# Peptides against a protein of PDB entry 3H8D: the designs that were tried, part 48

Target 1, 122 residues: chain A of PDB entry 3H8D
Amino acid sequence: DMKRQQRFFRIPFIRPADQYKDPQNKKKGWWYAHFDGPWIARQMELHPDKPPILLVAGKDDMEMCELNLEETGLTRKRGAEILPRQFEEIWERCGGIQYLQSAIESRQARPTYATAMLQNLL

## One batch from the design tools (peptide; made by RFdiffusion4, then SolubleMPNN)

Design b1_p12_7_s4 (from b1_p12_7 with T1S I10L)
Fold by OpenDDE base, seed 2:
Structure b1_p12_7_s4 (fold): chain B 122 residues (1-122), chain C 122 residues (1-122), chain A 12 residues (1-12)
Amino acid sequence: as target 1 above (122 residues)
Amino acid sequence: as target 1 above (122 residues)
Amino acid sequence: SSRELALRLLAE
């Protein structure tokens, strides 16, 4: 059912290694999520000092958020929700289209709104 | 300062891959943490279908809890706190002594209560 | 990790 609500979120994180440093020495990363209804479809992480991490449902389940959307509290966290394009623009810059396409072709991707949209694009 | 309070916690987690399965099909893992004062010293994860994960401060910072103890809310979560031996017994069974010893010998471990106790034992 | 994120989210 592709009628599920698509919602996107972004929150900052501090690297675990910086947890006990002075505030001025803590570098911020960014965690992004795409929820297709209650369940995560894509996850993306930007880091200050390492490559971006791209994750897609089916292939990367063990590395993705295990909570349903309501359990995360993201819908109630001020400033966490972002526009679809705010996610997609970063996703595209990080090679997300190719990443998801490869996951589909290798039969690793779980069907989601994201896979459907990509297959319409190609 | 080895006078800091040592506190131990355990909480269940559901595998991300099982997030959307029926309750009867969700397999539970267990997340363990040792806090040396406000900061994590050791972390351990038991899984239903893969080897246990052992983590020690200094070596494994990027894979360990990035929150200080108060930020985790663990001290306020009913049933989360466990006795020291409830952590240590699992740690020992999983080869934690050798793991931490190797981290000390390779100069990867950050000095903690855990490293001090191990060095007293040996 | 996703687990650590979950902990943080639940703590807030």
Scores: peptide ipSAE 0.252, ipTM 0.669, DockQ to the pose 0.187; fails the geometry check
Fold by OpenDDE base, seed 1:
Structure b1_p12_7_s4 (fold): chain B 122 residues (1-122), chain C 122 residues (1-122), chain A 12 residues (1-12)
Amino acid sequence: as target 1 above (122 residues)
Amino acid sequence: as target 1 above (122 residues)
Amino acid sequence: SSRELALRLLAE
């Protein structure tokens, strides 16, 4: 059911390893989420000193947000919600299309809005 | 400085992989934390279908809570705080003494109340 | 970890 609302969010994070270091040593990363209705469809982590991490529902569940959208409070966090393209541009740059495609082909991806859109694209 | 308050917390969690499954298929785990003052010293995860995960500061920072105690909100969550022994008993049963000892010996452990206590024990 | 992020989100 593609009637589900697609919502995208971004928040900064500090690496756990840097939690107790001086501010100058706390490198800022970015956490992205795509929610397909109440459930996360894609997650992405940008790091200042390592490759981006791409995660898709079904394949990467153990590493992804365990909360439904309402539980996250993201909808109530000022400045957290972003436009679809703000997510997609980064996703694309990080190789997200290939990543999700591979997950679909390997039957690891759970069907989401993201999988449906990709299957329309290809 | 052992003047820091030692506080222990426990909260249930559902595995991310089960987030969207029916309640009967959402296996409940337990997340434990020991805070030595504002910073986490030890973390433990009990799972219904896999071995427990033991984590100690310094060694396992990337897998541990990135928030200081106040940021976690744990002190404000009813039923989250537990007695020291409630943490320690599980820690011991899971082989935490050996785990922390090995981390100290390998110089991977950051000094905490936990490391100090262990070094008094041995 | 994602769980830590979840904790952060809940705390805010």
Scores: peptide ipSAE 0.259, ipTM 0.673, DockQ to the pose 0.250
Fold by OpenDDE base, seed 4:
Structure b1_p12_7_s4 (fold): chain B 122 residues (1-122), chain C 122 residues (1-122), chain A 12 residues (1-12)
Amino acid sequence: as target 1 above (122 residues)
Amino acid sequence: as target 1 above (122 residues)
Amino acid sequence: SSRELALRLLAE
């Protein structure tokens, strides 16, 4: 649905395994989300010392944000919202195009703005 | 450390897989946490249609809350805090004693109030 | 994880 607003967000996180450590030992990661209207379409997590995590709606629901956009409060968090390209550049760098494509081909992906745009790209 | 306050919390969650569904189809689970001072010691998740998830510090860090107690805002959320027994009763019912014991025996558990109390129980 | 993130976001 082209009526749905596409909004993107990024926030830092510290690994649970590091929560008890001294500040210097708390390695910071980055959590990214793409919301297609109220609902998340893609999620991405960058880690300081392991491969990025890519998640797409339908396939990875259980690992993704369960809150709708309003519930997250992300729209009210200063500095959380990012430009579409700020998300997409990282997504592409992490192999997100191929990941989402594979999810579509395996019929695991829920249709979203992201799947639609990918269909146009290919 | 017996100086650390033991605090327990419970909040509802809806499975990410159900987030896009109508309200009547959003099956509610329950998220539980035991904080030993600032840091989580145990986490537990009850689901409407699958086995409970039990998590203990050290062993399951990557799956547990990464925030310290203050960061969670749980202390400021009305109705979130529960009595110790309200957590423990569910924990016991879900096999938490055995789960934590196994984590201790396998040297996976980080020492917490929970591990100390279990040592006294056994 | 997403749930913990949600907790933080809800509290802020």
Scores: peptide ipSAE 0.268, ipTM 0.688, DockQ to the pose 0.190; fails the geometry check
Fold by OpenDDE base, seed 3:
Structure b1_p12_7_s4 (fold): chain B 122 residues (1-122), chain C 122 residues (1-122), chain A 12 residues (1-12)
Amino acid sequence: as target 1 above (122 residues)
Amino acid sequence: as target 1 above (122 residues)
Amino acid sequence: SSRELALRLLAE
């Protein structure tokens, strides 16, 4: 199970609300994803004007990427893949540890590599 | 302004929550979009297990497609494009008229071909 | 939304 490859990605996005605005009003956000094997385990969205959005599998499925990793094409997108620590640094700064912990304790989190690692960390 | 081409599209999707379930538990939804020129004017999501989601530009921007029509690739996706009535039939059945009307009255709706047509209809 | 992200990813 936990021998699946862990891969992390980051891509910029323009907010849907800004899509048709003048260029000066298009603020860039960042979309982060952690894939545990083919399926997303964690997702994170950084915004220029609101708190980060943290999402974990099981709890936040309807807000998370629905595609498996291969379907996303992220593995073929130049510059999209990032190192584990590049994800984790931001995750931690955004309160991701507490968020995932609470999701585990409430039995909302689906078991993933991330939940397993957190249980080792705490 | 209102001389922009109106184009309508429909594609299936698997619910994010179902992405990693067994095939028997993957229920198909339908994603509908109305583009007023390059930008989305209305979006609609049909689900097998919950009420339809209706979205209108201006009010629901953060929940609607952020890509312009060309960026979506929908014009190049075989079978994606549908006739106006194929969209409108479902829109009406889902209460879209009332939804858009309320959005206009609350000054939440961005003016689009859809808002203009509704104002003619009512 | 997750759907929007999926569409964006597929478009690229």
Scores: peptide ipSAE 0.263, ipTM 0.681, DockQ to the pose 0.224; fails the geometry check

Design b1_p12_8_s1 (from b1_p12_8, 7 letters changed)
Fold by OpenDDE base, seed 5:
Structure b1_p12_8_s1 (fold): chain B 122 residues (1-122), chain C 122 residues (1-122), chain A 12 residues (1-12)
Amino acid sequence: as target 1 above (122 residues)
Amino acid sequence: as target 1 above (122 residues)
Amino acid sequence: MREEFVRLIEEY
């Protein structure tokens, strides 16, 4: 749907194991989200000590944010919103194209802006 | 074309008349650009002392940036790139939808991501 | 979604 805004967000997280360490010893991860209108289309998690996690709507709903965009408050969190390319560059580097493509092929992916984009790209 | 990145930029400008004034007396304008892939699709100029200027590819080519995106260096200028909505919100407030629509209807507008978006919206 | 992320998102 060309009428829906595509908005991207990133927030840091600290591993539970690092919770009480000194700042220099807290390795930061990053939580990314792509919202297609009010609903999340893709989620991505970068960790300091394990492989990235890629998630796509339809396939990974139970592991993804269940809040609509307004409910998250992300639009009101200064510094959270990022440029589309700031998301896409990481997504691509982490194998997101292949991940989403596979989800589409297996009919696990819910149609989103992201799936439409990919279908045009291929 | 769904394969082209949509990138948006904003840079300030000072009016020539304010060039040699003290900082507090330099009224800042803003130059906006929407690049559809390598080529500019829309340009917008906010002025402190006159109405905004809206420009669309095809119609206003001679008044718009003639450089492709890489040539501008905007992608390498920290703080220049802005979120899509940061452009669109101003574009809409300045009457950009009507301006582009009229350009399409008169067959003056070059097809761009922006024209495609508008045609889906209407 | 994991609770840790819910909390993180809601904090601002």
Scores: peptide ipSAE 0.032, ipTM 0.543, DockQ to the pose 0.582
Fold by OpenDDE base, seed 3:
Structure b1_p12_8_s1 (fold): chain B 122 residues (1-122), chain C 122 residues (1-122), chain A 12 residues (1-12)
Amino acid sequence: as target 1 above (122 residues)
Amino acid sequence: as target 1 above (122 residues)
Amino acid sequence: MREEFVRLIEEY
């Protein structure tokens, strides 16, 4: 729905275990978020040494960002916002389509722009 | 439809009349494009001294980019790709919603992602 | 949200 902006963000993170190490020993992960209007719809985390984490609204609310978009300050963080494809490409590579589909089928997913798009694709 | 990437681009242009003038006398315009997959769906032109130009697929094909996205080389132009909202915000300010709606109602618009979104909004 | 990411988002 064109009524809500679909906005995507990415920020790097350093693992807690690496926080106090020398820069060369700090492996960066990446935190991704898709906001459907003010509410997060999908979250994704890439890690340097473990499998990616996929999270979808409704199913994984407790592990996802609980702040609305404005509260995050992400819109004010230079370089944080990314193009939709920059998110979707990684999402697809990580198996996000199947993950979201399964969440829909199990009735765990909250309806979002993402669920609507997926249902249109199928 | 999630099957086609929606990608947006913006490039500046200098008016032909200003081409040979000193830099301070060259007023920049802006050329915008929305590609629905490989095909252009909307085009928009901002001018420093005249009204904006709005163009929609089907209605204005002859005035719009006739190249598919890959042929344009836009994806390889650093800084050309913009966020969806960077396009939509200007589109809306220029009266693009009404323009596209009118094109749909007159059966001039080719169905695109843009027309689908608009029809969902109404 | 995990605490580490809350801080990350807010302070980055």
Scores: peptide ipSAE 0.031, ipTM 0.545, DockQ to the pose 0.605
Fold by OpenDDE base, seed 2:
Structure b1_p12_8_s1 (fold): chain B 122 residues (1-122), chain C 122 residues (1-122), chain A 12 residues (1-12)
Amino acid sequence: as target 1 above (122 residues)
Amino acid sequence: as target 1 above (122 residues)
Amino acid sequence: MREEFVRLIEEY
């Protein structure tokens, strides 16, 4: 449905190994989410010392946020919501277009706003 | 085209009558813009002492921003870009849905992302 | 979803 709101979020995380280190020694990662209406369409994780993780709905459901948007509380977390471009810029840099494209071509991706936009671009 | 980026901006303005008053006596208004790709789709003005002004492409072209997005420099103004919801919340509060709907029904509105979304909602 | 992220989302 074209009236589903596209909302993007980012929150930092500290890896477990750094939880009890001094602040200067904690490496911050970033958790990103694109919600197509109530359900996640894309998830992305920037890690301090390993490659980014890209996840798309349908293909990676077991590895993605299982909560609907309201259940996450993200909409009530000040500073968590980001501009679409703030997500897409990182997504593109991490090879997200190719990742999603491959998921579509292999028929693993669930149709979302993201799949529709990519199909329109290509 | 569904790949046109929807971007929203807000900048404050001080009314001419207050330009030379002390800061405490200046009433701030807000100028809002929705750009559907390079061209403005909706404009909205919050004034300190008069009703909001709503403008939609096609109907109100002569009263709206005549510059394309790049020409405005808004994308290069830190803090000017806002979340879609930050625009839509005000738009809805100001009666923007009805305003745009009326423009569509009277065949005055130019097709934009906004008209498409509204037509999908109704 | 990994539990560590669930906690992160809920507690942040």
Scores: peptide ipSAE 0.030, ipTM 0.525, DockQ to the pose 0.641
Fold by OpenDDE base, seed 1:
Structure b1_p12_8_s1 (fold): chain B 122 residues (1-122), chain C 122 residues (1-122), chain A 12 residues (1-12)
Amino acid sequence: as target 1 above (122 residues)
Amino acid sequence: as target 1 above (122 residues)
Amino acid sequence: MREEFVRLIEEY
């Protein structure tokens, strides 16, 4: 649907244990978000030392960003916004398609742009 | 549809008349392209001294890029790829929605991601 | 949302 803007963002994080280490020893993680209009549709977290975390709206609301897009300030952070494929490539690599599909099948997913597109893909 | 990748590009051009002028006098135009998978779906040209040019697949094939995406080398040009909204904002501002709609209604438009999304918007 | 990510978003 063209009515809502799809926007994707990525920001790095340093794990708490590395906060005060030398820069070369601060292992970097990545926080990803897909916003379907003002609200998050998917979230993904890449970690240096554990499996990726995949989250989808409806199912994982309690573990996802609860701020609307404007509240996050992500649109005002230079370099935070990424191309759709920059999100999707990682999402797919981490098993995001299967994760979202399972959430849809179990009726846990809130309808979003992501759910709609997946249903068109399958 | 998720099956084909939607990618958007922008590159500057200098109008022929300004080719040999001083840099400050080289009025810049912008060439935009939307690729639906390997093939162009929409093209847009911003000019410093004339109205924007809007082009849609099917209707304007003879005036549009005839190369597939890989042949263009756009994916290998740093800074050429832009976010979907960076294209759509300009497209809408230039009357692209109405232009594409008219092309669909007159049966001149080739089915693309753009035509599909417009039909969902209206 | 975990507090650490709230700060991450706001301070980045």
Scores: peptide ipSAE 0.030, ipTM 0.539, DockQ to the pose 0.579

Design b1_p12_8_s2 (from b1_p12_8, 6 letters changed)
Fold by OpenDDE base, seed 3:
Structure b1_p12_8_s2 (fold): chain B 122 residues (1-122), chain C 122 residues (1-122), chain A 12 residues (1-12)
Amino acid sequence: as target 1 above (122 residues)
Amino acid sequence: as target 1 above (122 residues)
Amino acid sequence: MREEFIRLIEEY
């Protein structure tokens, strides 16, 4: 019974529509991921001109990264890994607590470290 | 009363998880867009390892390109523009007709050239 | 993976 390591990552992205524009005309977004061991638990996307996107395992599997942590190569991308709080602060500001709670209540959420922590908080 | 020009575009993309891998390990997806005049009517995303994504104006505005056609710069990206049928063939194969039909029936779809054509077909 | 299909910015 070994506890799964919780790891968090962030990488910038450019919208497809801005891809071939000059650098100054590319609005940067941010892609966030929480991995509960090898498996993603939460994903979050910050866009420059539209609301944040929140995704949780079980509910949003099709819209989330399908690769396990090792397959992503994120652990080998210098500067990609972030501290837990760097993820959680954004998650909370974006309404992630309520989003995950609703997913649990509707039985859409797959049990993860994130669901466990939320259930312990309530 | 001038008819809006229907224009279609396609550009490749790489999944975030594959971004920093060697080229041979980057699985290519495809981003498609149908613009009804300056405004997007339909968006379609082909992924290498998961089902296609279909998006229609009105229903999926938050998940679609928010820029008008001119703002995207797609008209200035050499090779991005495709023929209508190059879009429609993929759209049809992905179940786009039913998807748009359902969006119309549920009153989620914004009227576009695409909705008009579908309503004329039925 | 969602994305409207994003292109990642390479960080140096």
Scores: peptide ipSAE 0.044, ipTM 0.534, DockQ to the pose 0.220; fails the geometry check
Fold by OpenDDE base, seed 4:
Structure b1_p12_8_s2 (fold): chain B 122 residues (1-122), chain C 122 residues (1-122), chain A 12 residues (1-12)
Amino acid sequence: as target 1 above (122 residues)
Amino acid sequence: as target 1 above (122 residues)
Amino acid sequence: MREEFIRLIEEY
């Protein structure tokens, strides 16, 4: 149901190759998730040395976090939860609107809060 | 080339939901990788509460580790590297032979050391 | 599950 709570998260990752380097030589990536209630709706990965990865439920289920929100422990990880806009700003910059729209049009997207909102804005 | 070094790795993961529980309540999963030279050939994930996940290069590229071996830092992670048989035993138990064979037959598998060895044994 | 997420789980 669209009444479900929308929660957004971001966690950093350091490439193992950079893990033990000096701070200036550690390139940080970012892992993002949008949960529509207990289930992931969108996932996004920002990398220091390659294009961003965008994923949407239905189309990319095998590549996305397979855990429900509670199982991820994200809600208990300090600093992980972000504001909706903090997710959406990056999503939009990375072409997420077009990506999700294409997934909808190809009937690959699973209906989520994200698909509903997109279709309301178009 | 088949002369490439075959290296195998295993690293544990704890579900975030179990992260702060008492030891007896922490269910550990295992992540496995087979690298054929610098590139991953097979990946496997053992979970405490769901079926194992098997992945082979070519078929499952988007789900497998995208980093080359050096980038993973696995070679520098203490205790991560395992013997070939330590990987293969689990792979076989999880139906990896059938999985890879099916991927070969469907022309989805990328040729690797693993495909070559399989085809030599059949 | 994508290896990046696995690494993240392990790191924390």
Scores: peptide ipSAE 0.059, ipTM 0.468, DockQ to the pose 0.281; fails the geometry check
Fold by OpenDDE base, seed 2:
Structure b1_p12_8_s2 (fold): chain B 122 residues (1-122), chain C 122 residues (1-122), chain A 12 residues (1-12)
Amino acid sequence: as target 1 above (122 residues)
Amino acid sequence: as target 1 above (122 residues)
Amino acid sequence: MREEFIRLIEEY
């Protein structure tokens, strides 16, 4: 059902190697998620010292959040929810369109709101 | 097409009667809009000294924003765009569900994302 | 999902 709510979230993370460093030396990354209804459709990670990681449902399930949206508690974390564009802007910058397209073409992507929107774009 | 982008906006307004008063005596209201793709689906107004105003497409066209989303310039106004829940929370508090339902039942409401979502709720 | 991120999500 394309009427499923599309919700986007972002939370900061500090890499394990920096967790015991002084605050000034802790490099912040960002964890992003797109939920298509209760289930994740896309996940994205911005790291301070390595390339971004893009993940799409179906293809990357084992590397993505396995919790449904409610289980994550993200909806109850103030400031975690972001506007769609705040996700998409980064997604596009990181080559997410091409990544998802490749997943679709290889028949690895699970159909989601994201895959449907991509089909509308192309 | 239910794939139309749902976007929500809020801007403050000062009532005409207060426009020439000292800042401390200007009562702020809030103008809210839900756009279903390019066209408005719902409009809502919070006033400091009168009941909120709820408006739905089809029924209240003559009282609602007549501009398409692009024409409003809202997408280019920083801070104007809000999360869906930021609209819906107020909408629900103001009795928007019942208002829209009544508009549907009287066959005055134009089908929108909002009407479809209400159908899913009931 | 990596455990570190699970913890992050739950503890943030």
Scores: peptide ipSAE 0.054, ipTM 0.528, DockQ to the pose 0.660
Fold by OpenDDE base, seed 1:
Structure b1_p12_8_s2 (fold): chain B 122 residues (1-122), chain C 122 residues (1-122), chain A 12 residues (1-12)
Amino acid sequence: as target 1 above (122 residues)
Amino acid sequence: as target 1 above (122 residues)
Amino acid sequence: MREEFIRLIEEY
């Protein structure tokens, strides 16, 4: 649906255990977000030392960003916004399609742009 | 449909009449492209001295890029790829929605991601 | 959302 903008963002994070280490020893993680209009549809967290975390709206609301897009300030952070494919490539590598599919099948997923596109794919 | 990647590009051009002028006198145009998978779906040309040109697949094939995405080399040109909204904002300002709608209604438009999304919007 | 990520988003 063209009525809602699809926007994707990525920001780095340093894990708490590394925050006081030398720069070269701060292992970087990556926080990804897909916003379907003002609200997050998918979230992904890449970690240096543990499995990726995949989260989808409806199923994982409690673990996902609760701020609307404007509240995050992401649109005002230079370098934070990424291309859709920059999100999707990683999402797919991490098993995001299967994860979202399972969430839909279990009736846990909230309808989003992501769920709609997946249904078109399958 | 998630099966085809939607990618958007923008490159500057100097109008032929200005190509031998001093840099400050070379009025810049902008060439925009929306690729639905390997093939162009929409093209837009912003000119410094004439109305924007809007082109849609099916209707305007003869005036549009005939190369597939890989042949263009756009994916290998740093800074060429843009966010979907960077295309859509300009497209909308130029009357692209109405242009594409008219092309669909006249049965001139080839089905693309763009036509599908428009049909969801209207 | 974990506080660490809220801070990350807001202060980045």
Scores: peptide ipSAE 0.055, ipTM 0.569, DockQ to the pose 0.587

